Peptides against a protein of PDB entry 4IGA. Designs and how they scored, part 22

Target 1, 116 residues: chain A of PDB entry 4IGA
Amino acid sequence: KRVLIVDDAAFMRMMLKDIITKAGYEVAGEATNGREAVEKYKELKPDIVTMDITMPEMNGIDAIKEIMKIDPNAKIIVCSAMGQQAMVIEAIKAGAKDFIVKPFQPSRVVEALNKV

## One batch from the design tools (peptide; made by RFdiffusion4, then SolubleMPNN)

Design b1_p12_2_s1 (from b1_p12_2, 6 letters changed)
Fold by OpenDDE base, seed 1:
Structure b1_p12_2_s1 (fold): chain B 116 residues (1-116), chain A 12 residues (1-12)
Amino acid sequence: as target 1 above (116 residues)
Amino acid sequence: MLLSEEEIEKIL
């Protein structure tokens, strides 16, 4: 399966790329904001998306909503420091399948990838 | 306050 990684932090994208590839998944591509995420989803049609929330240009919640309009079957895993109840509920309402709070263990990401 | 993995699982 192919994964689109969305995060404004280069270090976080690198970390996720390492976890994803070691788990036997392919990295379809990367995006640095929600607008890029939507465009990359259209272009690459990944099987799974890892999505940050706090990003410039377009935040992760809005990106989830737009991706779900493109593909109602999109598999989106949120990965964010914004682990408050209200934000988790908002992300799930938008269409996310899981929510991983930063900082996280690699095993938590692998579990999410395997379950969505 | 940040939610635990268990608390998040209850929301999912």
Scores: peptide ipSAE 0.520, ipTM 0.929, DockQ to the pose 0.954
Fold by OpenDDE base, seed 2:
Structure b1_p12_2_s1 (fold): chain B 116 residues (1-116), chain A 12 residues (1-12)
Amino acid sequence: as target 1 above (116 residues)
Amino acid sequence: MLLSEEEIEKIL
């Protein structure tokens, strides 16, 4: 399966890429903000998306909503430091299938990838 | 306050 990685932090994208590839998944591409995420989703048609929330241009919640308009069956895993109840609820309401709070263990990401 | 994995699982 192919994964689109969305995070404004280069270090975080690198970390997720290492975890995803080590787990036997392919990285379809990367995006640095919510607008790029929507564009890359249309272009690459990934099987799974890892989505940050706090990003410039377009935040992760809005990106989830736009991707869900394109593909109602999109598999989106949120990876964010904003693990407050209200944010988790908003992400799930937008269409996210899981929510991983930063900092996380690699095994948590692998479990999410295997479950969605 | 950040939610635990268990608390998130209850919301999913």
Scores: peptide ipSAE 0.542, ipTM 0.934, DockQ to the pose 0.980
Fold by OpenDDE base, seed 4:
Structure b1_p12_2_s1 (fold): chain B 116 residues (1-116), chain A 12 residues (1-12)
Amino acid sequence: as target 1 above (116 residues)
Amino acid sequence: MLLSEEEIEKIL
């Protein structure tokens, strides 16, 4: 399966790329903000998206909503430091399938990838 | 306050 990685932090994208590839998934591409995420989703049609929340241009919640309009079956895993109840609920309402709080263990990401 | 994995699982 192919994964689109969305995070404004280059370090985080690198970390996720390592985890995803070592788990036997392919990285379809990367995006640095929510607008790029929507554009890349249209272009690449990935099987899974890892989505940050706090990003410039367009935040992760809005990106989830836009991706869900494109593909109601989109598999989006949120990866965010904003693990507050309100944010988790908002992400799930938007269409996210899982929510991983930063900092996370690699196994948590792998479990999410395998489950969605 | 940040939610635990267990708390998140309850929301999912």
Scores: peptide ipSAE 0.506, ipTM 0.926, DockQ to the pose 0.956
Fold by OpenDDE base, seed 3:
Structure b1_p12_2_s1 (fold): chain B 116 residues (1-116), chain A 12 residues (1-12)
Amino acid sequence: as target 1 above (116 residues)
Amino acid sequence: MLLSEEEIEKIL
């Protein structure tokens, strides 16, 4: 399966890329904001998306909503430092399948990838 | 306050 990685932080994208590839998944591509995420989703048609919330241009919640409009079957895993109850509920309501709070263990990401 | 994995599982 192919994964689109969405995060504004280069370090976080590198970390997720390492975890994803070591778990036997392919990285379809990367995006640095919500607008790029929507564009790359249309272009690459990934099987799974890892989605940050706090990003410039377009935040992760809005990106989830836009992706769900074009593909109601999208598999989106949120990875965010914003692990408060209201944000988790908002992300799930938007269409996310899981929510991983930063900082996280690699095994937590792998479990999410295997479950969606 | 950040949610635990268990608390997130209850929301999912």
Scores: peptide ipSAE 0.507, ipTM 0.926, DockQ to the pose 0.984

Design b1_p12_2_s2 (from b1_p12_2, 5 letters changed)
Fold by OpenDDE base, seed 4:
Structure b1_p12_2_s2 (fold): chain B 116 residues (1-116), chain A 12 residues (1-12)
Amino acid sequence: as target 1 above (116 residues)
Amino acid sequence: MLLSEEEIEEIL
């Protein structure tokens, strides 16, 4: 399966790329903000998206909503430091399938990838 | 306050 990685932090994208590839998934591409995420989703049609929340241009919640309009079956895993109840609920309401709080263990990401 | 993995699972 192919994964689109969305995070404004280059370090985080690198970390996720390592985890994803070692788990036997392919990285379809990367995006640095929610607008790029929507554009890349249209272009690449990935099987899974890892989505940050706090990003410039367009935040992760809005990106989830826009991706879900494109593909109601989109598999989006949120990866965010904003693990407050309200944010988790908002992400799930928007269409996310899972929510991983930063900092996370690699196994948590792998479990999410395998489950969605 | 940040939610635990268990608390998140309960929301999912």
Scores: peptide ipSAE 0.507, ipTM 0.922, DockQ to the pose 0.957
Fold by OpenDDE base, seed 2:
Structure b1_p12_2_s2 (fold): chain B 116 residues (1-116), chain A 12 residues (1-12)
Amino acid sequence: as target 1 above (116 residues)
Amino acid sequence: MLLSEEEIEEIL
């Protein structure tokens, strides 16, 4: 399965890329904001998306909503430092399948990838 | 308040 990694932080994208590849998944591509995420989703048609929330240009919640318009069956895992109940609820309402709070263990990401 | 993994699973 191919994963699109969306995060404005280069370090976080690198970390996720390492976890994803070690788990036997392919990285379809990377995006640095929500607008780029929507564009890359259309282009790459990934099987899974890891989505940050706090990003420039377009936040992760809006990106989830736009991706769900493109593909109602999209498999989106949120990875965010914003683990507040309100944010989790908003992400789920937008269409996210899972929510991983930063900081996280690599095993938590692998479990999410395997479940969606 | 940050949610625990258990709290997230209850919401999902």
Scores: peptide ipSAE 0.027, ipTM 0.587, DockQ to the pose 0.974
Fold by OpenDDE base, seed 5:
Structure b1_p12_2_s2 (fold): chain B 116 residues (1-116), chain A 12 residues (1-12)
Amino acid sequence: as target 1 above (116 residues)
Amino acid sequence: MLLSEEEIEEIL
C-alpha cells in the first residue's frame, strides 16, 4: 500500500517515512500543509494518508473534509500533538479512521497502517 | 506543526 505523508514539520515527515518504509509500505508522496495534501491526494491517489492537524495554509481537519469529498473511502490516520478529546472527535467526525497522539511509538503507527 | 519536547531535542 502507498502512503501520503502530510506534516508541515520536515523532521516528522522524515520520521514517518522511515517508519512507513520499514513496515513494508511505499511512500506515495509528501505534503507540507492541508492544501498540498488535497492536491497530492488527487494526483497520487494514495491508499493511506497520515495527517497532521496544525498546519499553515489549511489545517488537517479541513484537509480531511476535502479529501473525503474526493474519496469517501479515504483511509486517513491523524498524527497530531493535539490529542484533546474535542480534536479527536472533530477528526473522527471529519472522516479520520484513527488518531495517533504525538509523541508516539513507531509500533502505534504500524498498527494503524495495518488496521485501516 | 507541533513537536514534542523529545522531537525538538532530537532536532537540536
Scores: peptide ipSAE 0.019, ipTM 0.538, DockQ to the pose 0.041
Fold by OpenDDE base, seed 1:
Structure b1_p12_2_s2 (fold): chain B 116 residues (1-116), chain A 12 residues (1-12)
Amino acid sequence: as target 1 above (116 residues)
Amino acid sequence: MLLSEEEIEEIL
């Protein structure tokens, strides 16, 4: 399965790329904001998306909503420091399948990838 | 306050 990684932090994208590839998944591509995420989803048609929330240009919640309009079957895993109840609920309402709070263990990401 | 993994599972 192919994964689109969305995060404004280069370090976080690198970390996720390492976890994803070691778990036997392919990295389809990367995006640095929600607008890029939507465009990359259209272009790459990934099987799974890892999505940050706090990003410039377009935040992760809006990106989830736009991706779900493109593909109602999109598999989106949120990965964010914004682990408050209200944010988790908002992400799930938008269409996310899982929510991983930063900082996280690699095993938590692998579990999410395997379950969505 | 940040949610635990268990608390997140209850929301999912």
Scores: peptide ipSAE 0.508, ipTM 0.921, DockQ to the pose 0.955

Design b1_p12_2_s3 (from b1_p12_2, 6 letters changed)
Fold by OpenDDE base, seed 2:
Structure b1_p12_2_s3 (fold): chain B 116 residues (1-116), chain A 12 residues (1-12)
Amino acid sequence: as target 1 above (116 residues)
Amino acid sequence: MLLSDEEIEKIL
């Protein structure tokens, strides 16, 4: 399966890329904001998306909503430092399949990848 | 359940 990694932090994208690759998944591409995520989703048609929430241009919640319009079957895993209950509920309501709170263990990401 | 117990603790 191919994964689109969405996060404005280069370090986080690098870390996720390492986890994803070591778990036997392919990285389809990267996006640095929600607008780019939507564009990359259309272009790359990834099997899975890892989505940050706090990003410039377009936040992760709005990106989830737009991706779900493109593909109602999109498999989106949120990875965010904003683990407040309200944010989790909002992400799931938008269409996310899982929510991972930063900081996270690599195994948690692998479990999410395997389950979506 | 979407969140682990550990993640729930981070939310609370």
Scores: peptide ipSAE 0.024, ipTM 0.572, DockQ to the pose 0.135
Fold by OpenDDE base, seed 1:
Parts: sequence; structure tokens; C-alpha cells
Structure b1_p12_2_s3 (fold): chain B 116 residues (1-116), chain A 12 residues (1-12)
Amino acid sequence: as target 1 above (116 residues)
Amino acid sequence: MLLSDEEIEKIL
């Protein structure tokens, strides 16, 4: 399966890329904000998306909503430091399948990838 | 729900 990685932090994208690759998944591409995420989703048609929330241009919640308009069956895993209850509820309401709070263990990401 | 008990504790 192919994964689109969405995060404004280069280090976080690198970390997720390492985890995803070691778990036997392919990285379809990367996006650095919510607008780019929507564009890349249309272009790449990934099987799974890892989505940050706090990003410039467009936040992750809005990106989830736009991706769900494109593909109602999209598999989106949120990975965010914004683990407040209200944010988790908002992400799930928008269409996310899982929510991983930063900092996370690699095994948690792998589990999410395997279960979505 | 795929959240672990540990993650739920971080959120709640």
C-alpha cells in the first residue's frame, strides 16, 4: 500500500517515512500543508494518508474534509501534537480513521497502518 | 476505535 505523508515539519516527514518504509509500505509522496495534501491526494491516489493538523495555508481538519469530498473511502490517520479531546472529536467527525498523539512510538503508527 | 489506552489517557 502507498502512503501520502502530510506534515509541515521536515523532521516529522522523515521520521514517518522511515517508519512507513520499514513496515513494508511505499511512500507515495509528501505534502507540507493542507492545500498541497489535497492536490497530492488527487494526483497520487494514495491508499493511506498520515495527516498533521497544525499547518500553514490549510490545516489538517480542513484537508481531511476536502479529501473526503474527493474520496469518501479515504483512509486518513491523524498524527498530531494537538491531542486535545475537542481536536480528536473534530478529526473523527471530519472523517479520520485514527488519531495518533505526538510524541508516538513507531509501533503505534505501524498498528494504525495495518488496521485502517 | 484504534486508540490505545495509553493514548486515551493523553487525550482525556
Scores: peptide ipSAE 0.023, ipTM 0.570, DockQ to the pose 0.141
Fold by OpenDDE base, seed 4:
Structure b1_p12_2_s3 (fold): chain B 116 residues (1-116), chain A 12 residues (1-12)
Amino acid sequence: as target 1 above (116 residues)
Amino acid sequence: MLLSDEEIEKIL
């Protein structure tokens, strides 16, 4: 399966890329904001998306909503420091399948990838 | 939603 990684932090994208590839998944591409995420989703048609929330240009919640318009069956895993109850609920309501709070263990990401 | 009850306890 191919994964689109969305995060404004280069370090976080690198970390996720390492975890994803070591788990036997392919990285379809990367995006640094929600607008790029929507564009890359259209272009790459990934099987899974890892989505940050707090990003410039377009936040992760809005990106989830736009991706769900493109593909109602999109498999989106949120990965964010914004683990507050209200944000988790909002992400799930937008269409996210899972929510991983930063900081995370690599195994938590792998479990999410395997279950979506 | 894929979160277990235990995972929800950690987040919520």
Scores: peptide ipSAE 0.024, ipTM 0.572, DockQ to the pose 0.142
Fold by OpenDDE base, seed 3:
Structure b1_p12_2_s3 (fold): chain B 116 residues (1-116), chain A 12 residues (1-12)
Amino acid sequence: as target 1 above (116 residues)
Amino acid sequence: MLLSDEEIEKIL
């Protein structure tokens, strides 16, 4: 399965790429904001998306909503430092399948990838 | 489950 990684932080994208590839998944591509995420989703048609929330141009919640308009069956895993209950609920309502709070263990990401 | 026990503790 192919994963699109969305995060404005280069370090976080690198970390997720290492976890994803070691788990036997392929990285379809990367995006640095929500607008790029929507564009890359259309272009690459990934099987799974890892999505940050706090990003410039377009935040992760809005990106989830736009991707769900394109593909109602999209598999989106949120990975965010914004782990407040209200944010988790908002992400799930937008269409996210899982929510991972930063900082996280690699095993938590692998479990999410395998479950969605 | 949506969140691990560790993640739940981070939210609370």
Scores: peptide ipSAE 0.024, ipTM 0.564, DockQ to the pose 0.131

Design b1_p12_2_s4 (from b1_p12_2, 5 letters changed)
Fold by OpenDDE base, seed 4:
Structure b1_p12_2_s4 (fold): chain B 116 residues (1-116), chain A 12 residues (1-12)
Amino acid sequence: as target 1 above (116 residues)
Amino acid sequence: MLLSQEEIEKIL
């Protein structure tokens, strides 16, 4: 399966890329904000998206909503430091399948990838 | 307050 990685932090994208590839998934591409995420989703049609929340241009919640309009079956895993109950609920309401709080263990990401 | 994995799983 192919994964689109969305995070404004280059370090985080690198970390996720390592985890994803070592778990036997392919990285379809990367995006640095929610607008790029929507564009890349249209272009690449990935099987899974890892989505940050706090990003410039367009935040992760809005990106989830836009991706879900494109593909109601999109598999989006949120990865965010904003692990407050309200944010988790908002992400799930928008269409996310899972929510991983930063900092995370690699196994948590792998479990999410395998489950969605 | 940040939610634990267990707490998140209850919301999902």
Scores: peptide ipSAE 0.499, ipTM 0.927, DockQ to the pose 0.952
Fold by OpenDDE base, seed 1:
Structure b1_p12_2_s4 (fold): chain B 116 residues (1-116), chain A 12 residues (1-12)
Amino acid sequence: as target 1 above (116 residues)
Amino acid sequence: MLLSQEEIEKIL
């Protein structure tokens, strides 16, 4: 399965790429904001998306909503420092399948990838 | 307050 990684932090994208590839998944591509995420989803048609929330240009919640309009079957895993109840509920309402709070263990990401 | 994994699983 192919994963689109969305995060404004280069270090976080690198970390996720390492976890994803070691778990036997392919990295389809990367995006640095929600607008890029939507465009990359259209272009690459990944099987899974990892999505940050706090990003410039377009935040992760809006990106989830737009991706779900493109593909109602999109598999989106949120990965964010914004682990408050209200944000988790908002992400799930938007269409996310899981929510991983930063900082996280690699095993938590692998679990999410395997379950969505 | 940040939610635990268990608390998140209850919301999912």
Scores: peptide ipSAE 0.487, ipTM 0.922, DockQ to the pose 0.951
Fold by OpenDDE base, seed 3:
Structure b1_p12_2_s4 (fold): chain B 116 residues (1-116), chain A 12 residues (1-12)
Amino acid sequence: as target 1 above (116 residues)
Amino acid sequence: MLLSQEEIEKIL
């Protein structure tokens, strides 16, 4: 399965890329904001998306909503430092399948990838 | 306040 990695932080994208590839998944591509995420989703048609919330241009919640409009079957895993209850509920309501709070263990990401 | 994995699983 192919994963689109969405995060504005280069370090976080590198970390997720390492975890994803070591788990036997392919990285379809990367995006640095919500607008790029929507564009790359249309272009690459990934099987799974890892989605940050706090990003410039377009935040992760809005990106989830836009991706769900074009593909109601999209498999989106949120990875965010914003692990408060209200944000988790908002992300799930938007269409996310899981929510991983930063900082996280690699095993937590792998479990999420395997479950969606 | 941040949620634990267990608390997130209850919301999912």
Scores: peptide ipSAE 0.470, ipTM 0.919, DockQ to the pose 0.952
Fold by OpenDDE base, seed 5:
Structure b1_p12_2_s4 (fold): chain B 116 residues (1-116), chain A 12 residues (1-12)
Amino acid sequence: as target 1 above (116 residues)
Amino acid sequence: MLLSQEEIEKIL
């Protein structure tokens, strides 16, 4: 399965890329903001998306909503430092399948990838 | 306040 990695932090994208690759998944591509995430989803047609929330141009919640308009069956895993109850509920309502709070263990990401 | 893994699983 192919994964689109969405995070404004280069370090975080690198970390997720390592985890995803070592777990036997392919990295379809990367996006640095929510607008780019929507564009890359259309272009790459990934099987899974890892989605940050706090990003410039377009936040992760809005990106989830736009991706769900493109593909109602999109498999989106949120990965964010914003692990408050209200944010988790909002992400799930938008269409996310899981929510991983930063900082995280690699095994948590692998479990999420395997479940969606 | 950040949610625990267990709390997130309860919401999902």
Scores: peptide ipSAE 0.500, ipTM 0.925, DockQ to the pose 0.925

Design b1_p12_3_s1 (from b1_p12_3, 7 letters changed)
Fold by OpenDDE base, seed 1:
Structure b1_p12_3_s1 (fold): chain B 116 residues (1-116), chain A 12 residues (1-12)
Amino acid sequence: as target 1 above (116 residues)
Amino acid sequence: MEEIIKRALEMA
């Protein structure tokens, strides 16, 4: 399965890419903001999306909503920081299938990928 | 979804 990684932090994208590839998944591409995420989803048609929702300047929830408009069957895993309970709940309401918390554990990432 | 929401509510 192919994964689109969405996060403004290069380090975060790198870490996810490493975990994803080691787990046997393919990285379809990367996005650094919500608008790019939507564009890349249309372009790449990934099987799974990891979506950072903790960025103040980025509306990850809106990105989820837009992707769900494109593909109601999209499989989105949100990445949140500790204390982002409200945002996670909103993300799930918007259509996200699961969530992982930063700093994430590789095993948790893989578990989420396998379950969606 | 209910299970995911339940887990989310347990976030510190």
Scores: peptide ipSAE 0.553, ipTM 0.913, DockQ to the pose 0.453
Fold by OpenDDE base, seed 4:
Structure b1_p12_3_s1 (fold): chain B 116 residues (1-116), chain A 12 residues (1-12)
Amino acid sequence: as target 1 above (116 residues)
Amino acid sequence: MEEIIKRALEMA
């Protein structure tokens, strides 16, 4: 399966890329904000998206909503920090299938990828 | 969805 990684932080994208590839998934591409995420989703048609909540230009929740318009079957895993319960819940209501918490635990990331 | 929301509420 191919994964689109969305996060404004290069280090976070790098970390996820390592975890994802080591787990046997392919990285379809990367996006650095919500608008880019929507564009890349259209272009790449990934199987899974990891979506940071807080990003410039367009936040993760708005990106989820737009991606769900493109593909109502999109499999989106939200990436959140501790203390972001409200935003995670909002993302789930917008169509996200699961969430993982930063700092990432590789086993938890893989579990989420395998389940969506 | 409900299970995931429950887990989200348990974050902190």
Scores: peptide ipSAE 0.556, ipTM 0.916, DockQ to the pose 0.468
Fold by OpenDDE base, seed 5:
Structure b1_p12_3_s1 (fold): chain B 116 residues (1-116), chain A 12 residues (1-12)
Amino acid sequence: as target 1 above (116 residues)
Amino acid sequence: MEEIIKRALEMA
């Protein structure tokens, strides 16, 4: 399965890329903001999206909503910080399938990838 | 969805 990684932080994308590839998944591409995420989803049609909702610029939740318009069957895993319950709940209501919390635990990331 | 939301509420 191919994963689109969305996060404004290069280090975070790198970390996820390592976890994802070691787990046997392929990285379809990367996006650095919500607008780019929507564009890349249209272009790459990934199987899974990891979506940072703490991104500046375009809200990750808005990106989820736009992706769901493109593909109602999109499989989006939200990436959040501790204490972001309201944002996570809003993301799930927008169509996200699961969430993982920063700092990432590799086993938890893999579990989420395998379950969506 | 409900199960995921329940887990989200456990964050804090």
Scores: peptide ipSAE 0.557, ipTM 0.917, DockQ to the pose 0.461
Fold by OpenDDE base, seed 3:
Structure b1_p12_3_s1 (fold): chain B 116 residues (1-116), chain A 12 residues (1-12)
Amino acid sequence: as target 1 above (116 residues)
Amino acid sequence: MEEIIKRALEMA
């Protein structure tokens, strides 16, 4: 399966890329903001999306809503930090299938990828 | 969804 990685931080994208690749998944591409994520989803039609919602400046929830408009069956896993309960709940209500918390535990990331 | 929401509420 092919995964689109969305995060503004290059370091975080790199970390996820390593975990995803070692787990046997393919990286379809990367996006650095919500609008780019929507564009890349349309272009690449990935099987799974990892979506960062930890940044106040970046509206990851809006990106989820836009992706769900073009593909109601999209499989989105939100990436959050401790203390982001409200945003995670809002993301799930918007259509996200699961969430994982930073700092990432490889086994937890793999569980989420396998389950969605 | 409800199970995931429950887990989210346990984050903090």
Scores: peptide ipSAE 0.554, ipTM 0.915, DockQ to the pose 0.459

Design b1_p12_3_s2 (from b1_p12_3, 6 letters changed)
Fold by OpenDDE base, seed 1:
Structure b1_p12_3_s2 (fold): chain B 116 residues (1-116), chain A 12 residues (1-12)
Amino acid sequence: as target 1 above (116 residues)
Amino acid sequence: MEEIIKRALEEA
């Protein structure tokens, strides 16, 4: 399966890319903001999206909503910071299938990828 | 979904 990684932090994208690759998944591409995420989803048609919802200047939840308009069957895993309970719940309501909390362990990421 | 929300209330 092919994964689109969405996060404004280069380090975080790098970390996820390593985990995803080592788990046997393919990285379809990367996005650094919500607008780019939507564009990349249209272009790449990934099987799974990891979506940061704690981006300071961008709304990851809006990106989820837009992706769900494009593909109601999209498989989105939210990546949130600790203390973002309300945002996680909102993301799930918007259509996200699962979530992982930062800082995450590789096994948690893999578990989420395998379940969606 | 309810299960995911329940977990979110615990972990996030």
Scores: peptide ipSAE 0.590, ipTM 0.929, DockQ to the pose 0.567
Fold by OpenDDE base, seed 5:
Order: sequence, then C-alpha cells, then structure tokens
Structure b1_p12_3_s2 (fold): chain B 116 residues (1-116), chain A 12 residues (1-12)
Amino acid sequence: as target 1 above (116 residues)
Amino acid sequence: MEEIIKRALEEA
C-alpha cells in the first residue's frame, strides 16, 4: 500500500517515512500543508494518508474534509500533538480513521497502518 | 469512535 505523508515539519516527515518504509509500505509522496495534501491526494491517489493538524495554508481538519469530498473512502490517520478530546472528536467527525498523539512510538503508527 | 478517543486521551 502507498502512503501520503502530510506534515509541515521536515523532521516529522522523515521520521514517518522511515517507520512507513520499514513496515513494508511505500511512500507515495509528501505534503507540507493542507492545500498541498489535497493536491497530492488528487494526483497520487494514495491508499493511506498520515495527516498533521497544525499546518500553514490549510490545517489538517480542513484537509481531511476536502479529501473526503474527493474520496469518501479515504483512509486518513491523524498524527498530531493536539491530543485534546475536542480535537480528536473533530478529526474523527471530519472522517479520520485513527488519531495518534505526538510523541508516539513507531509500533503505534504501524498498528494504525495495518488497521485502516 | 469511542475506542479511538479513549486511546488518544490515554496517549496524550
């Protein structure tokens, strides 16, 4: 399966790329903000998306909503430091399949990838 | 949904 990695932090994208590839998944591409995520989703049609929330241009919640308009079957895993109940509920209502709080263990990401 | 929320809060 192919994964689109969305995070404004280069280090976080690098970390996720390492976890994803070691778990046997392919990295379809990367995006650095919500607008780019929507564009890349249209272009690459990935199987899974890892989505940050706090990003410039467009935040992750809005990106989830836009991607779900394009593909109601999109598999989006949120990875965010914003682990408050209200934010988790908002992400799930938008269409996210899982919510991983930063900082996380690699095994947690792999578990999420395997479940969606 | 409840399980996702519970786990996220546990990990926060």
Scores: peptide ipSAE 0.514, ipTM 0.922, DockQ to the pose 0.984
Fold by OpenDDE base, seed 4:
Structure b1_p12_3_s2 (fold): chain B 116 residues (1-116), chain A 12 residues (1-12)
Amino acid sequence: as target 1 above (116 residues)
Amino acid sequence: MEEIIKRALEEA
């Protein structure tokens, strides 16, 4: 399965890329903000999206909503910071299938990927 | 959804 990684932090994208690849998934591409995420989803049609919802200057929730319009069966896993309960809940209500809290453990990422 | 939200309240 192919995964689109969305996060404004290069380090975070690299970390996820390593975990995803080592778990036997393919990285379809990367996006650095919500608009790019939507564009990349249209272009790449990934099987799974990891979506940062703590991106500054860009609303990850809105990106989820737009992706869900494109593909109502989209499999989105949100990545949140500790203390972002309300934002995670909002992401789930917007259509995200699961969430992972930063700093995440590789095994937790893999569990989420395998489950969605 | 309810299960995920419950977990979010516990973990996030």
Scores: peptide ipSAE 0.598, ipTM 0.931, DockQ to the pose 0.577
Fold by OpenDDE base, seed 2:
Formats: sequence, C-alpha cells, structure tokens
Structure b1_p12_3_s2 (fold): chain B 116 residues (1-116), chain A 12 residues (1-12)
Amino acid sequence: as target 1 above (116 residues)
Amino acid sequence: MEEIIKRALEEA
C-alpha cells in the first residue's frame, strides 16, 4: 500500500517515512499543509493518508473534509498532539478512520496502518 | 466511529 504523509514538520515527515518504509509500505509522497495534501491526494491517489491535525493555515480537519469529497473511501489516519481531544473527535466525524497521538511509537503507527 | 471516539476520549 502507498501512503501520503502530511505534516508541516519536516522531522515528523522523516520519522513517519522511516516507519512506513520499514513496515513494508511505500511512500506515495509528502505534503506540508492541508492544501498540498488535497492536491497530492488528487495526483497520487494514495491508499492511506497520515494527516497532521495541528497544521497551521489549512488545518487537517479541512483537508480531511476535502479529501473525503474526492474519495469517500479515503483511509485517513490523524496524527494529533497531546491535548487535542476535541480536534481528534472532529477529525473522526469528518471521516478519519483512526488517530495516533504524538509522540508515538513506531509499533502504534504500524498498527494503525495495518487496520485501516 | 463510536469506538474510535471512545479511545480518543481516553488517549487524546
């Protein structure tokens, strides 16, 4: 399966890329904000999206909503910061399939990837 | 969805 990694933090994208690759998944591409995430989804048609929910400008919630319009069957895993309970719930209501709280363990990421 | 939200209330 191919994964689109969405996070405004380069370090987080690097870490996720490493985890995803080592787990046997392919990285379809990367996005640094919600607008780019939507554009990349249209272009790459990934199987899974890891979506940072704490992104500035266009937040992950709006990106999720737009991606769900494009593909109602999109498999989006939200990556949230500590204390973002309300945002996670909103993301799930918007169509996200699962969530992971930062900082996260590689095994937790892989578990989410395998289940969506 | 309810199960995921329940987990969110516990973890996030």
Scores: peptide ipSAE 0.598, ipTM 0.930, DockQ to the pose 0.558

